# Designs tried in a protein design run: peptides against a protein of PDB entry 3KDP. Part 173

Target 1, 230 residues: chain A of PDB entry 3KDP
Amino acid sequence: PFLIFIIANIPLPLGTVTILCIDLGTDMVPAISLAYEQAESDIMKRQPRNPKTDKLVNEQLISMAYGQIGMIQALGGFFTYFVILAENGFLPIHLLGLRVNWDDRWINDVEDSYGQQWTYEQRKIVEFTCHTPFFVTIVVVQWADLVICKTRRNSVFQQGMKNKILIFGLFEETALAAFLSYCPGMGVALRMYPLKPTWWFCAFPYSLLIFVYDEVRKLIIRRRPGGWVE

## One batch from the design tools (peptide; made by RFdiffusion4, then SolubleMPNN)

Design b2_p24_4_s4 (from b2_p24_4, 16 letters changed)
Fold by OpenDDE base, seed 5:
Structure b2_p24_4_s4 (fold): chain B 230 residues (1-230), chain A 24 residues (1-24)
Amino acid sequence: as target 1 above (230 residues)
Amino acid sequence: SQKKLEEAVKLALELVKKFLELVE
């Protein structure tokens, strides 16, 4: 997200605090839960292979899968960001290169895509309004991500939801998202303004996309073991 | 290389975060 912010010179879509909350608050418990997840039913049935080469391959495959899922998460967040700004009069094309004027507190006449002028304060409110939905989008997408990451080959339907720690992690991140989104004073303290409940649903298509992607990936892996899709 | 890149990006983001926290 930050790289796109710099390259495209768009207003900041995700605040520092929200990123920290994701990295330290929402991802930690799920990551621990995955470490204690029951071994895949097929892993223990595999013939012993060369431990040195297989570990390296598995680490690379895991990294690639997480990278792809991370891209889908980022796309979901940016989609939410662009929708919010478009609803406030800033079309995506107009946002390109706007950051310099957007962040200048002395410019109070920044025009939107429809010729409406925005003061610095108004612009910052809109920017901070994007932070919370972006964060919530990531959390909702993480629901799917955490569930699919339980296995590499087995379908979610085959593995099931047996890890109680993972379930706890899902509730924790959701509770944190709700707290940051709706607790009074978060706009001042964390620059996270209250979120309309409707925005929680904006991420659902991306969560579904992740599920479909992973199920298809796993299906391919089961049909063609050792393929590049692993 | 991808893992190293991800770690580098993560580190860079953390540094930027710290910087932004100092400015805010």
Scores: peptide ipSAE 0.000, ipTM 0.279, DockQ to the pose 0.018
Fold by OpenDDE base, seed 1:
Structure b2_p24_4_s4 (fold): chain B 230 residues (1-230), chain A 24 residues (1-24)
Amino acid sequence: as target 1 above (230 residues)
Amino acid sequence: SQKKLEEAVKLALELVKKFLELVE
C-alpha cells in the first residue's frame, strides 16, 4: 500500500495505526505460520538428501508464496480504497498526484472529479473512512487465501499445522477488525471510522476473483512448467 | 515474475518500516 502511495502520490489509503494493526495482527500470524510450517517440514521430511539445497528451495518457494499473498491483499485493499473514493466523487485518475493538495491544511477547496470542493477536514474524514474498510478487505481476502491453501493438492498435507495457525489468525484478525470497526472512540483514537456492514461484502467479489486467478495460475504452471508465470 | 514480486514485497516492507519510524 505504501509503495503505491509513494509512486502514484495519492492520498494515504492506510493510516499508520492501521499499518501497525496489520503488522501486529495480520503479518504476525503468517510469520508464525511460516515458522511452524518450516519446523513441521523439517520434522516430516526425511532428512533432505541435500539439506542445503532442499531447504533453500523450500524457503524460496514459501517466501514467494507469502509475497504473492501479500501483494494480493494489498491489491484488494486498494480496490476498496478506490471504490470508496470514487463513491465520494474522487475518480482514480483524479487521485494521481493529489496528495500534496490533499494533505495541505491550508487548502480547503480541493475539487473532486465533479467540481465539488472539499475542506481539509472533509478530506480527512473520507481518508479515514478508507482505513477500516481497507483493513477489513485484507481480512476477507485472507479468508480466500485460506480456501486457496486448502484447495492446493500438494499443500494440504504440508500445511496441516499452518492451516490451524492460519485459522486461528483469521479468527483473531476478524475479531480485531470487528473491534476496530465497531468499538466507540476508534475514530478519534485510531482514525478508523465505523464500517457499514455492507462494506464487508465489497471484498467478496475480489476474493472470488483472486481465487479464480490462483486456480488459473496453477493450471498454467501445471501445463507450462518454467513459464513466465512462475 | 515471482522473484520480482518478492523483491517488491521486501521493498514495500522496508518502506513501511521507514515510514513508521518517521511518523513516530
Scores: peptide ipSAE 0.006, ipTM 0.266, DockQ to the pose 0.019
Fold by OpenDDE base, seed 2:
Structure b2_p24_4_s4 (fold): chain B 230 residues (1-230), chain A 24 residues (1-24)
Amino acid sequence: as target 1 above (230 residues)
Amino acid sequence: SQKKLEEAVKLALELVKKFLELVE
């Protein structure tokens, strides 16, 4: 998120502290849970091979899984970010290069996509309004990601929900999201304004699409082992 | 391995709590 902020010169979708909360608080437990589930489903059940090559393959698989999850999470977060900004009059294309003027407190006439002028304070309210939904979207996407990434090839319905650590991780991240979204002082501490309950559902269509996509992907892998989809 | 993982989860949770306390 921060790299895209710099490269695209868009308004900051997440504060640095919030990013740290995601990296250390939200992603850590799910990552551990996912690593355990993958080891159980894909590694531990494999026939013995060369221990050196198997270790390397497993490390690569874990690394790829985490990389993919991170990308999906970022996409989900940015989707919500762009939806909120568009709802407030800033279309995605208009946000490109806007950061310099957006962050300048001396410019109080930044125009949106419809020619409405926004003061610095108004812009920062909108920016900080995006932080909480972005974070919550990541959590909601993580629900799907944790479920779908249990196995590389098996359907969620085939593998089931046996990993107690995974289930715990889902509850933990949800509780953390609720805490950060609704606890008093988070607006000041994390620049995360309180979230309307309706925004929790904003990511659900996206999560569903990812779920369906992954199930289709897994179905293809099962039917065509070694294909490009793997 | 499972025990180590559980310990890692506990450690992660503690780190998160400490981080949250620092931010508050």
Scores: peptide ipSAE 0.006, ipTM 0.251, DockQ to the pose 0.027
Fold by OpenDDE base, seed 4:
Structure b2_p24_4_s4 (fold): chain B 230 residues (1-230), chain A 24 residues (1-24)
Amino acid sequence: as target 1 above (230 residues)
Amino acid sequence: SQKKLEEAVKLALELVKKFLELVE
């Protein structure tokens, strides 16, 4: 997210504190849950590999797959960001290069795409209005990520959801997202203003995309063992 | 697959474009 912020010079879509909440608050329990996930059925049926020559998991391939999923997550967040700003009169094209003027508290006449002038305070309200939905979008997309990460080769439908800890992690993330979104004072403390319930749905297309991507990836792996997609 | 990621990104961009068209 920050790379796009710097490169495109757009208003900050996600605050540092919010990112910290994602990394420490939402990812920790899921990571633990994955550690206790049952081994994939095909892994357990494989003959023991020589740990010196054949690693069970190719780190590069995993890194690539998770990197791709991470890109989809980021796209989901930015989608929500651009939607909110567009609803407030700032079209994506207008946001390019706007950061300098946006963050300047002495400029109180920043124009939106329709010629409406925005004070610094008004701009910051809109910016902080984006933080919560961006965060929630990441959480919702992470639901899909967590579900798919438990398997490498097998379909989610084949492996099932047997890990109760994973389910707990999903609820914990959701509860945290709800807390940060609706608890009084979060707007002041974390720059996360209350979220309209409708914004939760903005992430669902991306969650679906991740599921489709992963299922297709796994299908390719099953059909072409030893391929570059593994 | 990088190709599928590209397709996914393309799809996401198309969705964004459609949404922008709806907001306009």
Scores: peptide ipSAE 0.000, ipTM 0.208, DockQ to the pose 0.025; fails the geometry check

Design b2_p24_5_s1 (from b2_p24_5, 17 letters changed)
Fold by OpenDDE base, seed 4:
Structure b2_p24_5_s1 (fold): chain B 230 residues (1-230), chain A 24 residues (1-24)
Amino acid sequence: as target 1 above (230 residues)
Amino acid sequence: SEELARKALEIIEKARKEMLELLE
């Protein structure tokens, strides 16, 4: 998210503190939950045919899969960001290169896509209004990510949700998102203004995409054992 | 739950409007 902010020179979609909350707060418990998860029945039983090559291929495939999931997560966040800004009069094309003027406190006449002038304070309100939805979008997408990470070969439907720690992690992550979104003072402290409940649903299509992607991936792995997709 | 969500939205929109009015 921050890289796109720099490259596209758009208003900051996600604050630094919010990023830290995602990294340290949101991912920690889920990561622990995955560490204590029971091994997939097939993973522990299948001895690597070639330990060196199979491990390397496996690491590459894992990194590729998680990289793709991460891209989908980022796209989800940015989608939410652009929707909110568009609803406030800033179309995506207009945001390109706008950061310099956007962040300048002395410019109080930044025009939106429709010619409306925005003061610095107004711009910051709309910017900070984007931070919370972006964060929540990431959390919702991470639900899917956590669930799909449970299994490598088997479908979620086959493995089931037996890990109570994972379930706890999902609830903790959701509770943290709710706390950061709605607790008084978060707008000042974290630049996270309260989120409309409707924005929670903005992330669901992306969560679904992650599920579909993972199920397709797993299906390919099951149908083509020893293929490059394993 | 839907009614609660709607009420919450109304409160947020009202607060947002008040903040915008204060800035103006």
Scores: peptide ipSAE 0.000, ipTM 0.269, DockQ to the pose 0.023
Fold by OpenDDE base, seed 2:
Structure b2_p24_5_s1 (fold): chain B 230 residues (1-230), chain A 24 residues (1-24)
Amino acid sequence: as target 1 above (230 residues)
Amino acid sequence: SEELARKALEIIEKARKEMLELLE
């Protein structure tokens, strides 16, 4: 998010503190939950391979898969960001290059896509309003990520949901999102303003997309062992 | 962990300010 902010010169979609909450807080319990996931049946039955060559290739493929999921997560967040800004009069194209004027507190007449002028305070309210739903979107997408990443080749339906730690991680992450979204003082502390409950559902299409993507990927892996999608 | 987070935040904010200054 920060890199896109710099490259595209758009208003900051997610605060630095919230980024840290994702990287250091939100991802921690999920990572632990995955560490305690039961071994896949296919992994246990996997024939020994050359540990040098096959391990490196497999690690690269896994890294690519996680990278792809991360990109989908980011896209989901940015979608929510752009929707909120569009509802407030700022179309995505208009946001390009707007950062300089957006962040300048001495400019109080920044125009939206419809010619309406926005004060610095008004712009910052809209910006901080975007931080919360962006974060929530990431959390909701991570629900799917947690469910799908517990297995590499087997579907969720094949492996099941027996990991109590994973389930706990889902609830903890949701509770954290609710806390950060609705607890008083978060607007000041984290620049996360309260979110309407309806915005929780904005991420669901992307969560579903990740789920479908991973199930299709796993299906391909099962049908074509040794493929590039592993 | 809190100290680490604080330090990380300071680094990020510093980098952000520097980048903003370069873009002005």
Scores: peptide ipSAE 0.000, ipTM 0.277, DockQ to the pose 0.018
Fold by OpenDDE base, seed 1:
Structure b2_p24_5_s1 (fold): chain B 230 residues (1-230), chain A 24 residues (1-24)
Amino acid sequence: as target 1 above (230 residues)
Amino acid sequence: SEELARKALEIIEKARKEMLELLE
């Protein structure tokens, strides 16, 4: 998110606090929960054909899969960001290069895509209004990510939600997201303004996309063991 | 162990709460 912010010179889609909340709040706990997930017997017992090379290849394949999921996650966040800004009068194309004027507190007449002028305070409110939904989007997308990470080969439907720790992690990150989104004062304290409940659903297509992606991947693996996707 | 994981989660949750309090 920050890289795109720099490259595109758009208003900050995700603040430092939200980044911190992702790293420390939503990513770490689930990661720990996954560490204690019951090992998939297939993964743990599978012997590489060539221990010298196949292990590395498998690690690369796994890393690529995670990279792809991460990209989808980021896209989900940005989608939510752009939707919110668009609803507030800032079309995506108009945001390009707007950062300089956006952050200048002395410019109080920044025009949106419809010619409406926005004061510094107003546009900062809109910016901070994006932080929470972006964060929440990340959390919602992580639901799918975490669930699919339970297994590399079996369908989620086959593996089920047996890990109580993972379930707790999902609950915890969701609760944190809800807290940050709806607790009074979070806008001032954390620059995370209240989120309309409807925005929780904005990420669902991306969560579904990740889920479908992984299920398809796993299906391919099951049908063609030792394939390039494994 | 699950117990260790639970404890770890509790510690992290506590740390997050403290962090949030510091940010207020």
Scores: peptide ipSAE 0.000, ipTM 0.262, DockQ to the pose 0.038
Fold by OpenDDE base, seed 3:
Structure b2_p24_5_s1 (fold): chain B 230 residues (1-230), chain A 24 residues (1-24)
Amino acid sequence: as target 1 above (230 residues)
Amino acid sequence: SEELARKALEIIEKARKEMLELLE
C-alpha cells in the first residue's frame, strides 16, 4: 500500500501504523501456523533429488507464492479505497498525482472530480475513512488466503481445520480488526475512523471468489496429477 | 514441533498485548 502511495502519488490509502499492525498483528501467527502445519501428503516427506537445484526452485516458488498472496490482498484493499473515494467525489483517475495538493494543509480548495472544493480537514477525514475499511478488507481476504494456503491438492472440506494455531490466528486477526475499527480513540491515535458494520461484507464476495478459484484449481490438480498447474 | 509452536504463540501473544497497551 505504501509503495503504491509513492509510485502513483495518490492520497495515503493505509497508514504506516496500520501496516505495522498487519505485519506484526495479523501475519505472524498465520505464518507460524503454516510452518508447523503437517505435511499434506508423502510428497513433502521425499528428500529432494538434487539439493542445490531443488532448494532454489523451492525458494523461488515460496517467494512467488507470498508475493502473489500479498498482491491479491492489496488489490482487495485498493478496490475498497477507490470505491470510498469515488463515493465522496474523487474518481480514481483524478487521484493520480493529487497527493502533493492533498497533503498540503495550506491548500483548502482542492477540487474533486465534480468541481467541489475540499478543505484540508475534509480531505483528511475522507482519507482516514479509507484506512479502516482497507485494513478490514485485507483481514477478510486473509481468511480465505490462509485457508487455501494450508493445502496444495486437497480441498478444504477434505483436509479440515486441524491446525489450532491457524484457527487462533484467524480469530486474532478478526479481533484485532474489530478492536481497531470500533475502539474509542483509534481515529485520533491510529487515524482509523470507526467502520460501519456493512463494510465488513464488501470483501466477502472477493474472498469467496478466491476460495472458489483455488478449489477449482485444486480439483484440476487432483484430476491431473503432475500437471503444470501445481 | 508442536511445543515450539505453542511457545512461539505465547511470546507473540504477550508482545501483542504489550503493543496494544502502548497504543491505548
Scores: peptide ipSAE 0.000, ipTM 0.245, DockQ to the pose 0.036

Design b2_p24_5_s2 (from b2_p24_5, 17 letters changed)
Fold by OpenDDE base, seed 1:
Structure b2_p24_5_s2 (fold): chain B 230 residues (1-230), chain A 24 residues (1-24)
Amino acid sequence: as target 1 above (230 residues)
Amino acid sequence: SAELAAKALEIIEKARKEMLELLE
């Protein structure tokens, strides 16, 4: 997300605080949960034919798969970001290159796509309004990601939700997202303004997409063991 | 869960403060 911010010169879609919330709040417990996850039956039983090359290949393939999942997560966040800004008069095309003027506190007449002038304070409110739903989008997408990360090859329907820590992590992540989104003072303290409940649903298509993607990937892996999709 | 959320928030706030201090 930050790279796109730099490259496209758009207003910052995900603030530092939201990044910290993801890294420390949403990733910590899930990461611990994954560390205690029951070993995948396929991983435990299947020794690599060549431990050196197969390990390297698997690491590359896993990295690629998680890179793709991360890209889908980012797309979900950016979708939410662009929708919110569009609803506030800033069309995606107008956001390109706007960052310099957007972040300049001395410019109080930044025009939106409809010629309305926005003060610096108003712009920052809109920007911070995007941070919360972006974060929530990531959380919702991470539900699918965490579930699918339990296994590399097995379907979630086969593996099940046996890890109590993971279930707790999902609950904690959701509770944290709700707390940060709706608790009074979070707008001032964390620059995360309250989110309309409807925005929680904006992430569901992407969560579903990741889930379907991973299930398809795993299906391919099961059908073609040792393929490039692992 | 509430306690964990509170702890997480505390960690985030601490990290935020530290980061802000580093940026100043």
Scores: peptide ipSAE 0.007, ipTM 0.269, DockQ to the pose 0.034
Fold by OpenDDE base, seed 4:
Structure b2_p24_5_s2 (fold): chain B 230 residues (1-230), chain A 24 residues (1-24)
Amino acid sequence: as target 1 above (230 residues)
Amino acid sequence: SAELAAKALEIIEKARKEMLELLE
């Protein structure tokens, strides 16, 4: 999110404090929970074909897979961001390069895609309205990420949801998201304005997409062991 | 995985366009 903010010069989609809440608050407990995940039945039973070459290839493939999931996660957040801004009159194309004028408190006549002028205060309200749903979108997508991270090759349906700590992590990040979204004062303290409950559902297609992506990936790996499709 | 990711991105972009069209 921050990299795209710099590259595209768009209004800030997610605040720094919110990013820290994601990285430290929502990701840490799930990451710990994954450390306690039971080893995959297929990993424990399968001997490495070549310990030297397979290790390097597997590490690269895992890194690539997590990188791809991370990109889908970011796209989900940006989708929500662009939808909210579009509903407020700012089409995605119009946002490109707008950051400088958007963040200038002395400019009170920034035009939207329809020629409506926005004061600095109005723009910041819309920006901060985007922070909460962007955060929530990331959390909802992380549900899928955590679930799929249980296995490399086995389907979620084969491995099951046995790790109670992982389940706890899912509830913890959801509770944190709800707290940050609806607790009075968060709009002032964290620049996260209250989120309409309907926006929680905006992330669900992306969560499902990640889930389907991973299941299809794992299915291909199972059908073609040792393929570069991993 | 790269091809699947590309397809996933295409689906996301399509959904985005459709959503924007509905908002117009």
Scores: peptide ipSAE 0.000, ipTM 0.230, DockQ to the pose 0.017
Fold by OpenDDE base, seed 5:
Formats: structure tokens, C-alpha cells, sequence
Structure b2_p24_5_s2 (fold): chain B 230 residues (1-230), chain A 24 residues (1-24)
């Protein structure tokens, strides 16, 4: 998100505070959950044929999977960002290169895609309005991510959701998201303005997409061991 | 995995475009 902000010179889609909340608040418990997840029965039973090569392959597979999922998460966040800005009159094409004027306090007549002029304060309000939905989108997408990442080859339906720590992590990140989104004063303190409840559902298609993607991936791996999808 | 990711990205991009068109 930050790289796209720099490259495209668009208004900041996600604040630093929000990033910290994701990294420290939402990812910590899930990471612990995954660390204590009972090793997939297939991983524990499968002695490495060659400990050097099999370890490297597994690390590459994990890295690739997380990279792909992370990319889908980022796309979900950006989708939400662009939807909100478009709803407020700023189409994505118009946002390209707008950052310089957007962040200038002395320019109070920045035009949107429809010729409406926006004051600095108004622009910052809409910018900060994007921060919370972006965060919430990431959290909702992480629900699916956490559920699927506990297994490498087995379907969630086969292994189930028996990890209490994982369930706790899901509730924690959701509670944090709700707190940051709706607690009075967060707009001033964290530049995270309240969200309409409907914005929580904006991420659901992406969560479903991740879930379907991973289930299909796992299905292919089970049917074609050693394939390129692995 | 790469092909599935690419397809997923394509779907997301299409959905984004459609959403933007609806918001215009």
C-alpha cells in the first residue's frame, strides 16, 4: 500500500497508525496460533526424503502462498479505498498524481472528477475516512487467510477449526477493528473515522476469493503431488 | 498457484471496474 502511494502519487490509503494496529494487534495472536497449530498430519508423518531439498521447497511454497494471499489482501484494501473515493467524487484515474495538491494545505480548491472543489479539511476527512475501511477490509480478509493458512494440503473441511487460539485471534482482531472503527475519539486520535457497517461486507467477496483460491490450490496439490501449483 | 493468483487478480480488477462504473 505504501509503495503504491509513492509510485502513483495518490492520497494515502492507509495511515501509519493503522499499519501498526494491523502488525501488532491483528497479526500477533494469529501468528502465535499458527506456531502452535498442530502440524498438519501429513507434514508430521512425512519424513523428509532429503532434509535439505525438502526444507527449501517447503519454505518457497510457504513464501509464495503468503505472497499471493498478501497481494489479494492488498487488492481488497485498494478496492475499498477506490470505492470510497469514487463515491466521494474522486475517480481512480483522477487520483493519479493528485497527492501533491491533495496534501498542500494552501490549496483549498482541489477539484474532483466532477469539478467539485474540495478544501484541505474536506480532503483530509475523506482521506481519513478511507483509512478505517482499508483496515477493516484487511481484517476481514485475514479471517479467510488465517483459516486457510493452518493447512498446507488438507481442506479446512477435513482438518476443521479446532484451534482455540486461532478462534481467539479472529475475535481479537475483529474486536480491535470494531474498537478502532467505532470508538469515539478515534477520528481525532488515530485519524480513523467511523465506518458504516456496510463497509465490513465490502471485503467479504475477497475473503471468499481467498478461500476458494486456497481450496482449489490444495485440491490440485492433492491430486497432482509435485505439480507447479505446489 | 501463480495462474490461480493471476485469475484472482483479474476477477478483482473486473469487479473493481464494474463497481467504479456503478458509482459514476
Amino acid sequence: as target 1 above (230 residues)
Amino acid sequence: SAELAAKALEIIEKARKEMLELLE
Scores: peptide ipSAE 0.000, ipTM 0.246, DockQ to the pose 0.017
Fold by OpenDDE base, seed 3:
Order: structure tokens, then C-alpha cells, then sequence
Structure b2_p24_5_s2 (fold): chain B 230 residues (1-230), chain A 24 residues (1-24)
């Protein structure tokens, strides 16, 4: 999100503090939980890893976790961001290159796509209105991500949800999202204004997309062992 | 733990303050 902010020169979609909350608050516990996930039923049928020749971390696993899934997560957040700004008169194309004027406190007549002038304060309110939904979108998408990362080849329906730490992680990140979204003072403290409950559902299509994507991937792996998607 | 959560929030708030000071 921050990289897109710099590259596209758009208004900041997600604050740095909010990013830290994601990385430290929502990702850490789930990541630890995945380390203690129960082995897949087929793992014990495989030969033990050779620590001298086998890589510690699979490059394909990294690519999928941080590349493909991460991109889908970001797309979900940006979708929410663009919807909110469009509802406030800023079409996506108009946001390109707007950051310089957007962040200038001395410019109080920035025009939206319809010619309406926005003061600095008004612009910042709209910006901060985007932060919370973006964050919540990431959390909701992470629900699917955490569930799919439990297994490499087995369906979620086959492996089940037996890791109590993972379940705790899901509740923890959801509770954190609710706290940051609705706790009084968070708009001032973290520049995250309160979220309308309806915005929680904005991320659901993306969570479903990730879930379907992974189930299809795993289905392909089961049908074609040793394929490029493994 | 609620205490751990409170400490984490304090760290976040400190980091926020420092970042805001750098961005001003």
C-alpha cells in the first residue's frame, strides 16, 4: 500500500502505524500459529528432508505467500479505498498525481472529479476514512489466508481446524480490528476513523476469491502431483 | 493478556508520535 502511494502519487491509502498494526498485531500471532499447525495426513508418508541438500524455505511457498496472496490482499484493500474516494467525488483516475496537492496544508481548493473544492481538513477526513476500511479488508482477507496456509495439498475440509493457536489468532486479529475501528479516540490516535458495519462485508468477495483460488490450486496438486503449482 | 496488549499499544503510540514528528 505504501509503495503504491509513492509510485502512483495518490493520497495515502493506509497509514504507516496501521501497517505496523497489521505486521505486528495481526500477522505475528497467526504466523506463530502456523508453525505449530498439525501435520498433514500425508506428511508422515514422505521421506524426511535432507538438511544438507534441501532448502530450509521453499521459494515457491514464499512466492505464493508474499507474492500472489499478498497481491490479492492489497487489491482488496485498494478496491475499498477507491470505492470510498469515488463515493466522495474522487474518481480513481483523478487520484493519480494528486498527493502533492492533497498533502499541502496551504492548498484549500483541491478539486474533485466534479469540480467541488475540498479544504485540507476535509481531504484528511476522507483520507482517514479510508484507513479503517482498508485495514479491516486486510484482516478479513487474512482469515482466508490463514486457513489456506494450514495445508499444502489437503483441502481445508479434509484437514480441519484443530490448531487452537490458529483459532486464537483469528479471534485476536478480529478483536484488534474491531478495537481499532470502533474504540473512541482512534481517529485521533491512529488516524483511523470509525467504520460503518457494512464495510466489513466489502472484503468478503476477496476472502472467497483467495479461498477458491487455494482450493483449486490444491485440487490441481492432488490430481497432478509434482506439478509446477506444488 | 490485557497487560501485554496495553504495552503493545504504548509502543505503537510512541512509534506513531515519532513518525508524525518526522513527517511534520
Amino acid sequence: as target 1 above (230 residues)
Amino acid sequence: SAELAAKALEIIEKARKEMLELLE
Scores: peptide ipSAE 0.007, ipTM 0.265, DockQ to the pose 0.028

